# Designs tried in a protein design run: peptides against a protein of PDB entry 9IZ0. Part 311

Target 1, 345 residues: chain A of PDB entry 9IZ0
Amino acid sequence: ITCLGSNGHTYKQLVKGGNDDLRQDAVMEQVFEQVNGFLRSYRKTSQRNLSMRTYKVIPLALKTGVIEWVQDTIPLGEYLDSAHKVYHPKEWSLSTCRKLIAEKQMEDLETRLKVYDLVCRHYRPVFRHFFLESYADPVQWFTTQTNYARSTAVASVLGHVLGLGDRHGQNILIDKTSGEVIHIDLGIAFEQGKKLPVPECVPFRLTRDVVDGMGITGVEGVFRRCMEFTLETLRREEDSLLSVLEVLRYDPLFSWLISPLRRMKKQKMQLENFNQPESGNITTDASRDPKIQRNNVSGESEAERAILKVRQKLSSTLSVEASVGELIRIAQDPSYLALMFCGWS

## One batch from the design tools (peptide; made by RFdiffusion4, then SolubleMPNN)

Design b2_p28_6_s1
Fold by OpenDDE base, seed 3:
Structure b2_p28_6_s1 (fold): chain B 345 residues (1-345), chain A 28 residues (1-28)
Amino acid sequence: as target 1 above (345 residues)
Amino acid sequence: KEELEKELKERLEAFKKRLEKLEKKLKE
């Protein structure tokens, strides 16, 4: 729908109905707006216009809400699949790569590393071409690639600190005008993604294609430096950030636990992406809920544990440079990427 | 502000020179 604002501007809005609990997304966007306040107040981040790109979410009920339509965007995964077919038409398909990784999911780490390396040799990075194709002017090309590296750095630090999981290529939009990343579907926060059948093993998405978009300097340019300044800002504002999260502890609208419906949807999406599209009517008989031990962890105990983990991630025990260096190392480590559903792209 | 604008200008000039070299190589 298109709505006329009180300011006389027209806004496109997406009305979502169905099974998506928009309350978690709305709360995470509010946390990002507070963090954007901290980034604007600190000289090192303000001078670079560092921010998490946000979108407006208005929850209307348990399963309905209005989301701002982010115009001029493309999902990262959609661009990468299309571009890979154009630039590397003789390499393996995304479906072939997914199948090989899935077939070896139960094997040892050594076997999974060999399969990951084999997939990487037959599916090369292409995300550099987004910037080369979209921006003919050298100044626009450099500006948008810089904005991409900056926004990815902010999102990577926030993703680690807040424990944002499920950051696959469909949950990351690229703004075609600015080159900035926009993270959507924020329903998995505070490391709840580690409880999925395919656990989140990396602190943030820093795959070969995510790095290829940063250009010739890769992670050692604008990206690393912007991660350092972002983490320095969050450490300085630790008490302010923790106070925001404590307010959410008592918010009855916020669930510190992944909803059973979202868990089932994400599990189904993980399983459907591992299974070939066999045309079989898999009647998902909802009756075989595997006895995942519902440890009676009260939502309050999960909130306390989440806040404690945020505090631990903001610890000044290591320098900002050492902490960022370790995060970048872990996020690019083949031993973690080989365990992911799609760690090669 | 001025130091950041200076660093940005120097990077932009270095980048323009690299692009001119790449465009020259693409015409060969």
Scores: peptide ipSAE 0.027, ipTM 0.535, DockQ to the pose 0.012
Fold by OpenDDE base, seed 4:
Structure b2_p28_6_s1 (fold): chain B 345 residues (1-345), chain A 28 residues (1-28)
Amino acid sequence: as target 1 above (345 residues)
Amino acid sequence: KEELEKELKERLEAFKKRLEKLEKKLKE
């Protein structure tokens, strides 16, 4: 929809209806705004204009809201699918790659690694072309690629610290003007991505295409250094960040757990994306399996566990450089990426 | 083959140094 603001300007708005609780997105955007405050206060991050890109979320009801339409954006996955067809027209389709990974989902790690390597050889990175295509001016090209690496670094640290899940290519937008990343659909946080049917096992998305967008330096340079400065800022502001999260403990609108309905919806979307034939009516008669000990872990106890995990991730036991180095290593490790829904792109 | 790999490596390294110089200017 297009809304007329009180200032006389027209704003494009996306009305999102359905089973997605936009309140989760709104709360996470508020956390990002607080973190952006910390990044602006610290000299090493402020000098680089480091921020998590945010968008306005207005929840209208339990499952309905208005999202600010981020103008001049494209989903990373949409760009990559299009660009891959242009630059590598003889390579495998995304559907072929997805099928091969899905067919081996229940196999051992060795088999999954072989299939992942096979897919990687037939689906090469293309995201460097986004910057080469979009920016004819060398200064703009370099600036936007730098902004991409910076914003990806901030999002990677925050995504790890807050345990942000469901970071597939449709939930990451690229701003065509700035080159910055914008993360959307924030309703899987605090490591709840590990509870998905395909568990998330990487700290953040650092696939081959995500790295390819950083240019010839890859992770070495702007990205690594901006991760280090971001993590240094978050460690410095640990008590402030934890205080912000403690306020969310008492927010009755915030869910620290993935809802069964959202889990089922994501499961269905994962199965559909794998082109698995609809095996018939899994009437999961949710009535009969008594052995889900719903440990009535109060929502408060789950919040406390989530906050404890954030504190653990901000631990100064390792240097910033060592911690960032390990995160980058794990996020690029084939042994983890081969386990993911789409770890090759 | 080896000479082409060497030349490609040298060009890549020259390009990296140019990028680092541009990165330094964008930090000033």
Scores: peptide ipSAE 0.021, ipTM 0.457, DockQ to the pose 0.013
Fold by OpenDDE base, seed 1:
Structure b2_p28_6_s1 (fold): chain B 345 residues (1-345), chain A 28 residues (1-28)
Amino acid sequence: as target 1 above (345 residues)
Amino acid sequence: KEELEKELKERLEAFKKRLEKLEKKLKE
């Protein structure tokens, strides 16, 4: 829909309805705005304009809302699929790669590593071409690539600390104007991604294409340094961040657990990416919302555990540099990426 | 299929022109 704002400007809005609870997204966007406040207050992060890109989410009801349409964006996965066909037309299709990884999902780590390596050799990174294609001015090219590395660093730290899951290429938008990343579909947080049918094993998405977009330095330079400054800011503001999360503990609209419906939807989407849509009308009449008696006691215990886990991730036991170094190592480790649904791009 | 091949070809040609323009500016 297009809405006229009180300022006389027209805004495109996406009405999202159905099974997607926008309340989770709205709450996470509020957390990001608070974190953006901390990043603006701290000299090392403010001097670099470090921020998590946010979008306006207006929940209208339990399963309906309006999302601000982020203009001039493209999903990372859409760009990568399109670019890979252009730059590597003789390599494997994304569907072939997905199929091979899935066929070996139940195999041992050694077999999964061999398949992951095979897929990686037949599906090479292309994301550097986004910047080369989009920005004909060298200064604009360098600026947008820098903005990408900065925004990815902030999102990586926040994604780890808040335990953001479901960070696939369709849930990461690229702003074509700034080169910054916008994370969408924020309803898998606080390590609930580990409860998916394919558990998330990495702290954030740092696949070969995510790294290829950082240019010749890869993770070494702007990205690493901006992760360090972001983590240093979050450690400094630990009590403030925890206080924000404690407010969410009492928010009746927030769910600290992945809903069974969302888990099933993700499972189905994983399966549908492997099975051609056989036209089987499985009208799963999901009309029986089981009255999940939210035993309030279980929600509070999960919130407390989530907040404790955030505190543990902000621990100063390791230096900022050591912590960031370990996060980058784990996020790029083939032994973890081979276990992911799409760890190769 | 043909529409996708056309779009990919147009995109590749637009990329080459942008790359040539960038390479020219980097030599100036």
Scores: peptide ipSAE 0.018, ipTM 0.401, DockQ to the pose 0.016
Fold by OpenDDE base, seed 2:
Structure b2_p28_6_s1 (fold): chain B 345 residues (1-345), chain A 28 residues (1-28)
Amino acid sequence: as target 1 above (345 residues)
Amino acid sequence: KEELEKELKERLEAFKKRLEKLEKKLKE
């Protein structure tokens, strides 16, 4: 849809229709705006213009909303698939890599690590080329790469603290003008990604291509330091952040749990991305959902557990440097990445 | 703010000069 703004400018708006509850995205964007307030107030983060990129979400109904179309963006996964075909035309296709990982999904960790390593050798990182090709001016190249590393650092800390899941390459947009990352589809938060059919085991997405976009320093330098400053700000503002989350505890529209429907939709999308379009009506009879005893854990008890996990992640038991060091280590650990749906790119 | 902008600007200018030197060497 194209909307005419009060300023006389036309804005493209993406209307998401379907089964996606945009209310959760709208709430998470409000949390990000509050966190951006904290980042602007703290000297170490404000000096670096550290922020989570936000977008406007207007929920119109339970299943319909208007998302502000982020102009001049590309999904990370779309860029990486196109770039990999250009720079590494002799390497394996993304579909081949996905198939090999899926075929070993039920195998032991040792077998999954061997397949992950094999895929990594036949699908090399290319995300450095986004910056090298998009920005002919060396100043623009360095500025956009720096903005990318900073934006990724903020998103990584926030993604960990809030337990953001479903951080696949289609849910991460790259702004072509600034190099900043924009996280979309925020409907899996507070560690609910661990309840997916393929459990999410990493604190945030720090795959080889995400690192390759940081340039020659990789995770060292700008990225690590910006993670440290962001985590230091969030630890300082712990009570303020927890107060924002406590308001959400009493929001009857906010779901602290992944819906069974959303879980099934994610499972289908994961499976359909492996099957070529053979028109077989696999009527997956939804009847044998194992009776996960709905222990009537009140939505309140799930909110309390979520808030407790946020407090635990903001704990000052370890230094900021030690905490960031461990997060970076875990996010890059092959033993976790080999368990993920797409941990190689 | 100004000191960090200055340090960033100096790093950018140093990188620009390095790239211009590399581009010259690639054309030679």
Scores: peptide ipSAE 0.026, ipTM 0.540, DockQ to the pose 0.011

Design b2_p28_6_s2
Fold by OpenDDE base, seed 3:
Structure b2_p28_6_s2 (fold): chain B 345 residues (1-345), chain A 28 residues (1-28)
Amino acid sequence: as target 1 above (345 residues)
Amino acid sequence: MEEEKRKLEERKKAFEERLKKLEKLLEE
């Protein structure tokens, strides 16, 4: 739909109906707006215009809402698949890489590392080309690549601290105008992604293509410093952030548990991405819910554990620099990336 | 293309150094 705002501007909006509970997304966007307030109040972050890019989500019902249409964006995964075919037409297809990783999913770590390395040698990074293609002016190219590194740093710290999961290439949009990242589909928070069939082992997405977009300095330039300033701000505002999360503990609209429907949809997407498209009419006989032991963890006990984990991640036991250094190391560790569904790009 | 990329990367490095100097001047 297209709406005229009270400011005279016309806004495109997506009306989403179906099985997606937008309440979790709306709450996470509100948390990001509060964090953006902290980033604006702190000199080191405000001078760099550090922010989490947000989009408006208005939940209307359990399964219906209005989402702001983020104009001039592309999913990272869509760009990478298209660009890889253009720049490396003799390398393996994304489907070949996925198949090879999937076929070895049940093997030992050593075998999975060998397969990951093999895939990496036949599927090279291309994300640097986004900036080179989109921005002919050197100043605009540099500005947008800097904005990308800055926004990725903020999103990486917030992704770690809030335990945002499922940050695959389709859930990360790139703004074609600013170069900034926009994280969408925020239905997995507070480390609930670790409970997926393919658990998320990394604190945030820092794959070879994510790094390739940062340019020649990679993670050692703008990205690392902006992560440090963001984490320093969040540590300073720990009590303020925890107070925001405590309000959400008592919000009946927020589910601290992944909905069975979202879990099933994500399991299905993971399985469909691992299985070849055999054209077989798999009649989804919805009846065989495998008895995953419903550990009767009350939503309150999950909320309390989530807040405790946020507090632990904001601990000043390590310096900001040491903490960021360790997060970057873990996020790039082949031992974790080889375990992911798509850790090579 | 590669030579333009190299020149762009050199200009970027020079600009990052200028930006780092400007950021330092704004931190003072």
Scores: peptide ipSAE 0.000, ipTM 0.272, DockQ to the pose 0.011
Fold by OpenDDE base, seed 4:
Structure b2_p28_6_s2 (fold): chain B 345 residues (1-345), chain A 28 residues (1-28)
Amino acid sequence: as target 1 above (345 residues)
Amino acid sequence: MEEEKRKLEERKKAFEERLKKLEKLLEE
């Protein structure tokens, strides 16, 4: 929809209808705005203009809302699929890679690592080409690549601390103008991604293509330093951040748990992304509702556990440098990436 | 197939031209 603002400007807006609860996205965007306040107040982060890119989400009803259409963006996964076909036309297709990973999903870690390595050798990183294709001016190229590394660092720290899940390439937009990343579909937070059919084992997305976009230094230099400054800011503002999350404990609109419906939808999307559309009418007999033992863990007890886990992630027991170093190591570890739905790109 | 191959070749050529412009600007 295109709306005329009271200021006379026309705004494109995405009306999302369906089964997606945009209230969780709206609440997470509010948390990001508060965190952006902390990043602006601290000299080391303010000097670098570190922020989580936000977008406006207006929930209109339980299942309907208006999302700001972020202009001049592309999903990371869409760019990577397109670019990989251009730069590596003799390598495996994304569908072939997905199929091989799926066929071994129930196998042991050693087998999954061998398949992951095989996929990685036949599907090389291409995201460096985004910056080279988009920016002909060297100053603009360097600026946008720097903005990408900075925004990815902020999003990585926040994604870890808040336990953001479902960070696949379609839920990460790249701004073609600034080079900044924009995270969308924020309805899986507080480590609920570990409850997905394919559990998320990495603290944030730091795949080979995400690193390739950082240029020749990879994770070193801008990315690492900006993660350190972001984590230092969040540790300093721990009480303020926890106070923001305590307000959400009492928000009846916020769900600390992944809904069974969202879990089932993600399961179907994962299965459909592995199955080519062979036209077989699998009448999935809807009758076996697995009695998810609703352990009557009060929604309050789940909120308390989530807040405790955020506090634990902000612990000063390790230096900022050591903590960031370990997060970067885990996020790039093949033993975790091989377990992911798409850990190779 | 042929039209997709043509679009792919056009994108590669446009990239190579941008890369040459970038290389030239980095030598100045």
Scores: peptide ipSAE 0.006, ipTM 0.353, DockQ to the pose 0.015
Fold by OpenDDE base, seed 2:
Structure b2_p28_6_s2 (fold): chain B 345 residues (1-345), chain A 28 residues (1-28)
Amino acid sequence: as target 1 above (345 residues)
Amino acid sequence: MEEEKRKLEERKKAFEERLKKLEKLLEE
């Protein structure tokens, strides 16, 4: 839809209809705005303009809302699929890579690692070309690549701390103007991604293409340093962040657990992306809510467990540098990436 | 549908009021 603002400007808005609860996204965006307050107050993060890019979410009903259309953006996965066809036309298709990983999903770790390595050799990173193509001026190129590395660092730390899941290439937008990342579809938080049919085992998305976008220094440049400053800020503001999450504990709109329906929908989308597009109007008559006996593990006990995990991730037991070093290591570890739905790009 | 929308708007407003109280407590 297109809305006329009170300022006389026309704004494009995305109306998301369907089975997705936008209330979770709206709440997570509010948490990000609070964290952006902490990042602005701390010298090391403020001097670098570190922020999580946010967007406005207006829930209209249980399954309908208006999302701010983030102008001049492209999904990371859409760019990567297009760029890979241009720069590596002799390599394997994304569909071939997906098929090979899926065919081996039930195999042992050793077999899955061999298939992951094979896929990686036949699907090379291309995301550096986004910056090279989009920005002819060297200063603009460097600035946008720096903004990308900074925004990715903030999103990586915050995504780890809050346990954000479902960080696939369609849920990460790239701003074509600034080079910054925008994370969308925030309905999987507090490590509920580990409860997906394909469990998420990485702390954040740091695939080969995500790293290729950082330029020649990869993770060892702006990215690592900005992760360190972000984590240092969040450790300093631990009590403030936990207080924000305690307010969410009593928010009747917030869901600490992934709904069975959302889990099943994500499972279907993962499986259907492997089968050819048969034009079947799957009218998912979502009316049969299976009476899954909600074992009365009170939403309160799950909230308390989630807050405890956030506190544990903010622990000062390790230095900021050691903690960031371990997070980067795990996020790039083939033994975790080979288990993911799309860990190669 | 309208009654569910009203209940959702009331719950949203109550959340926004709690957030505003927290923001004030973080500014003090």
Scores: peptide ipSAE 0.005, ipTM 0.245, DockQ to the pose 0.016
Fold by OpenDDE base, seed 1:
Structure b2_p28_6_s2 (fold): chain B 345 residues (1-345), chain A 28 residues (1-28)
Amino acid sequence: as target 1 above (345 residues)
Amino acid sequence: MEEEKRKLEERKKAFEERLKKLEKLLEE
């Protein structure tokens, strides 16, 4: 829909209806606004204007709401698919890469690593071209690439701490004006991504293309330092952050568990991205209702576990530098990326 | 800066060697 603002400007709004609970997105955006308060209060993060980019979510009813249309954005995955076809027209298509990874999804780690590596050789990074194409002025190029590295660092730390899942290239928007990342579809949090049909094994998305966008320094320099300053801020404000999350424990509208419907929808989307419509009547014999053992783990017990995991991730047992170093290492480890739905791009 | 470049080159080389080892294991 298009709304006329009180300022006389027209705003495009996305009305979302269906099975996706926009309350989870709205709650995560509120957590991000609080974290942005902490980042503004701390000198090291404030001096760099570090923030998680937010968007307005207004839940209207169960499974219905209005989302702010983030203007001048593109999904990372949409840009990468388009740019890869332009810069590497002789390499494999994204569909070929996906198919090959899926065909081996049940194989051992060694076989999956071989396939991941083969895919990586036939699908090279291109995301550096976003900045080179979009910004002819060297100062604007440097500024936007720096903003990208900064925003990605904040989102990576915060995404790890909150256990944000489903961080595929369509759920990460790039602001064409600032170069900043905007994370959308926040309904998989508190490590519920590990319960997906393809479990998420990385703390955040740090694929080869995500790194290629950081320019010649890659993860070393702006990205690493901004992760360190962000984690230092979150450790300092641990009690404040935990207090914000404890309010969510008592929100009856907040689901600490991935809904079976959302899990099935994500599974179907993962499978449909492999099926080109060959007209084969796969009678989905829907009759194998997996007896979801509703282990009646009270939603309260899952909230307590989620908060405990956040506290554990903020532990000062390791230095900020050591913790960030390990997170970056794990997020780039081929042994984890090879297990992902799309770990190569 | 030079030591970080050297560590990046060593990581790149170790990755390329691991890649070559994986290629050989795909040809067997």
Scores: peptide ipSAE 0.000, ipTM 0.237, DockQ to the pose 0.019

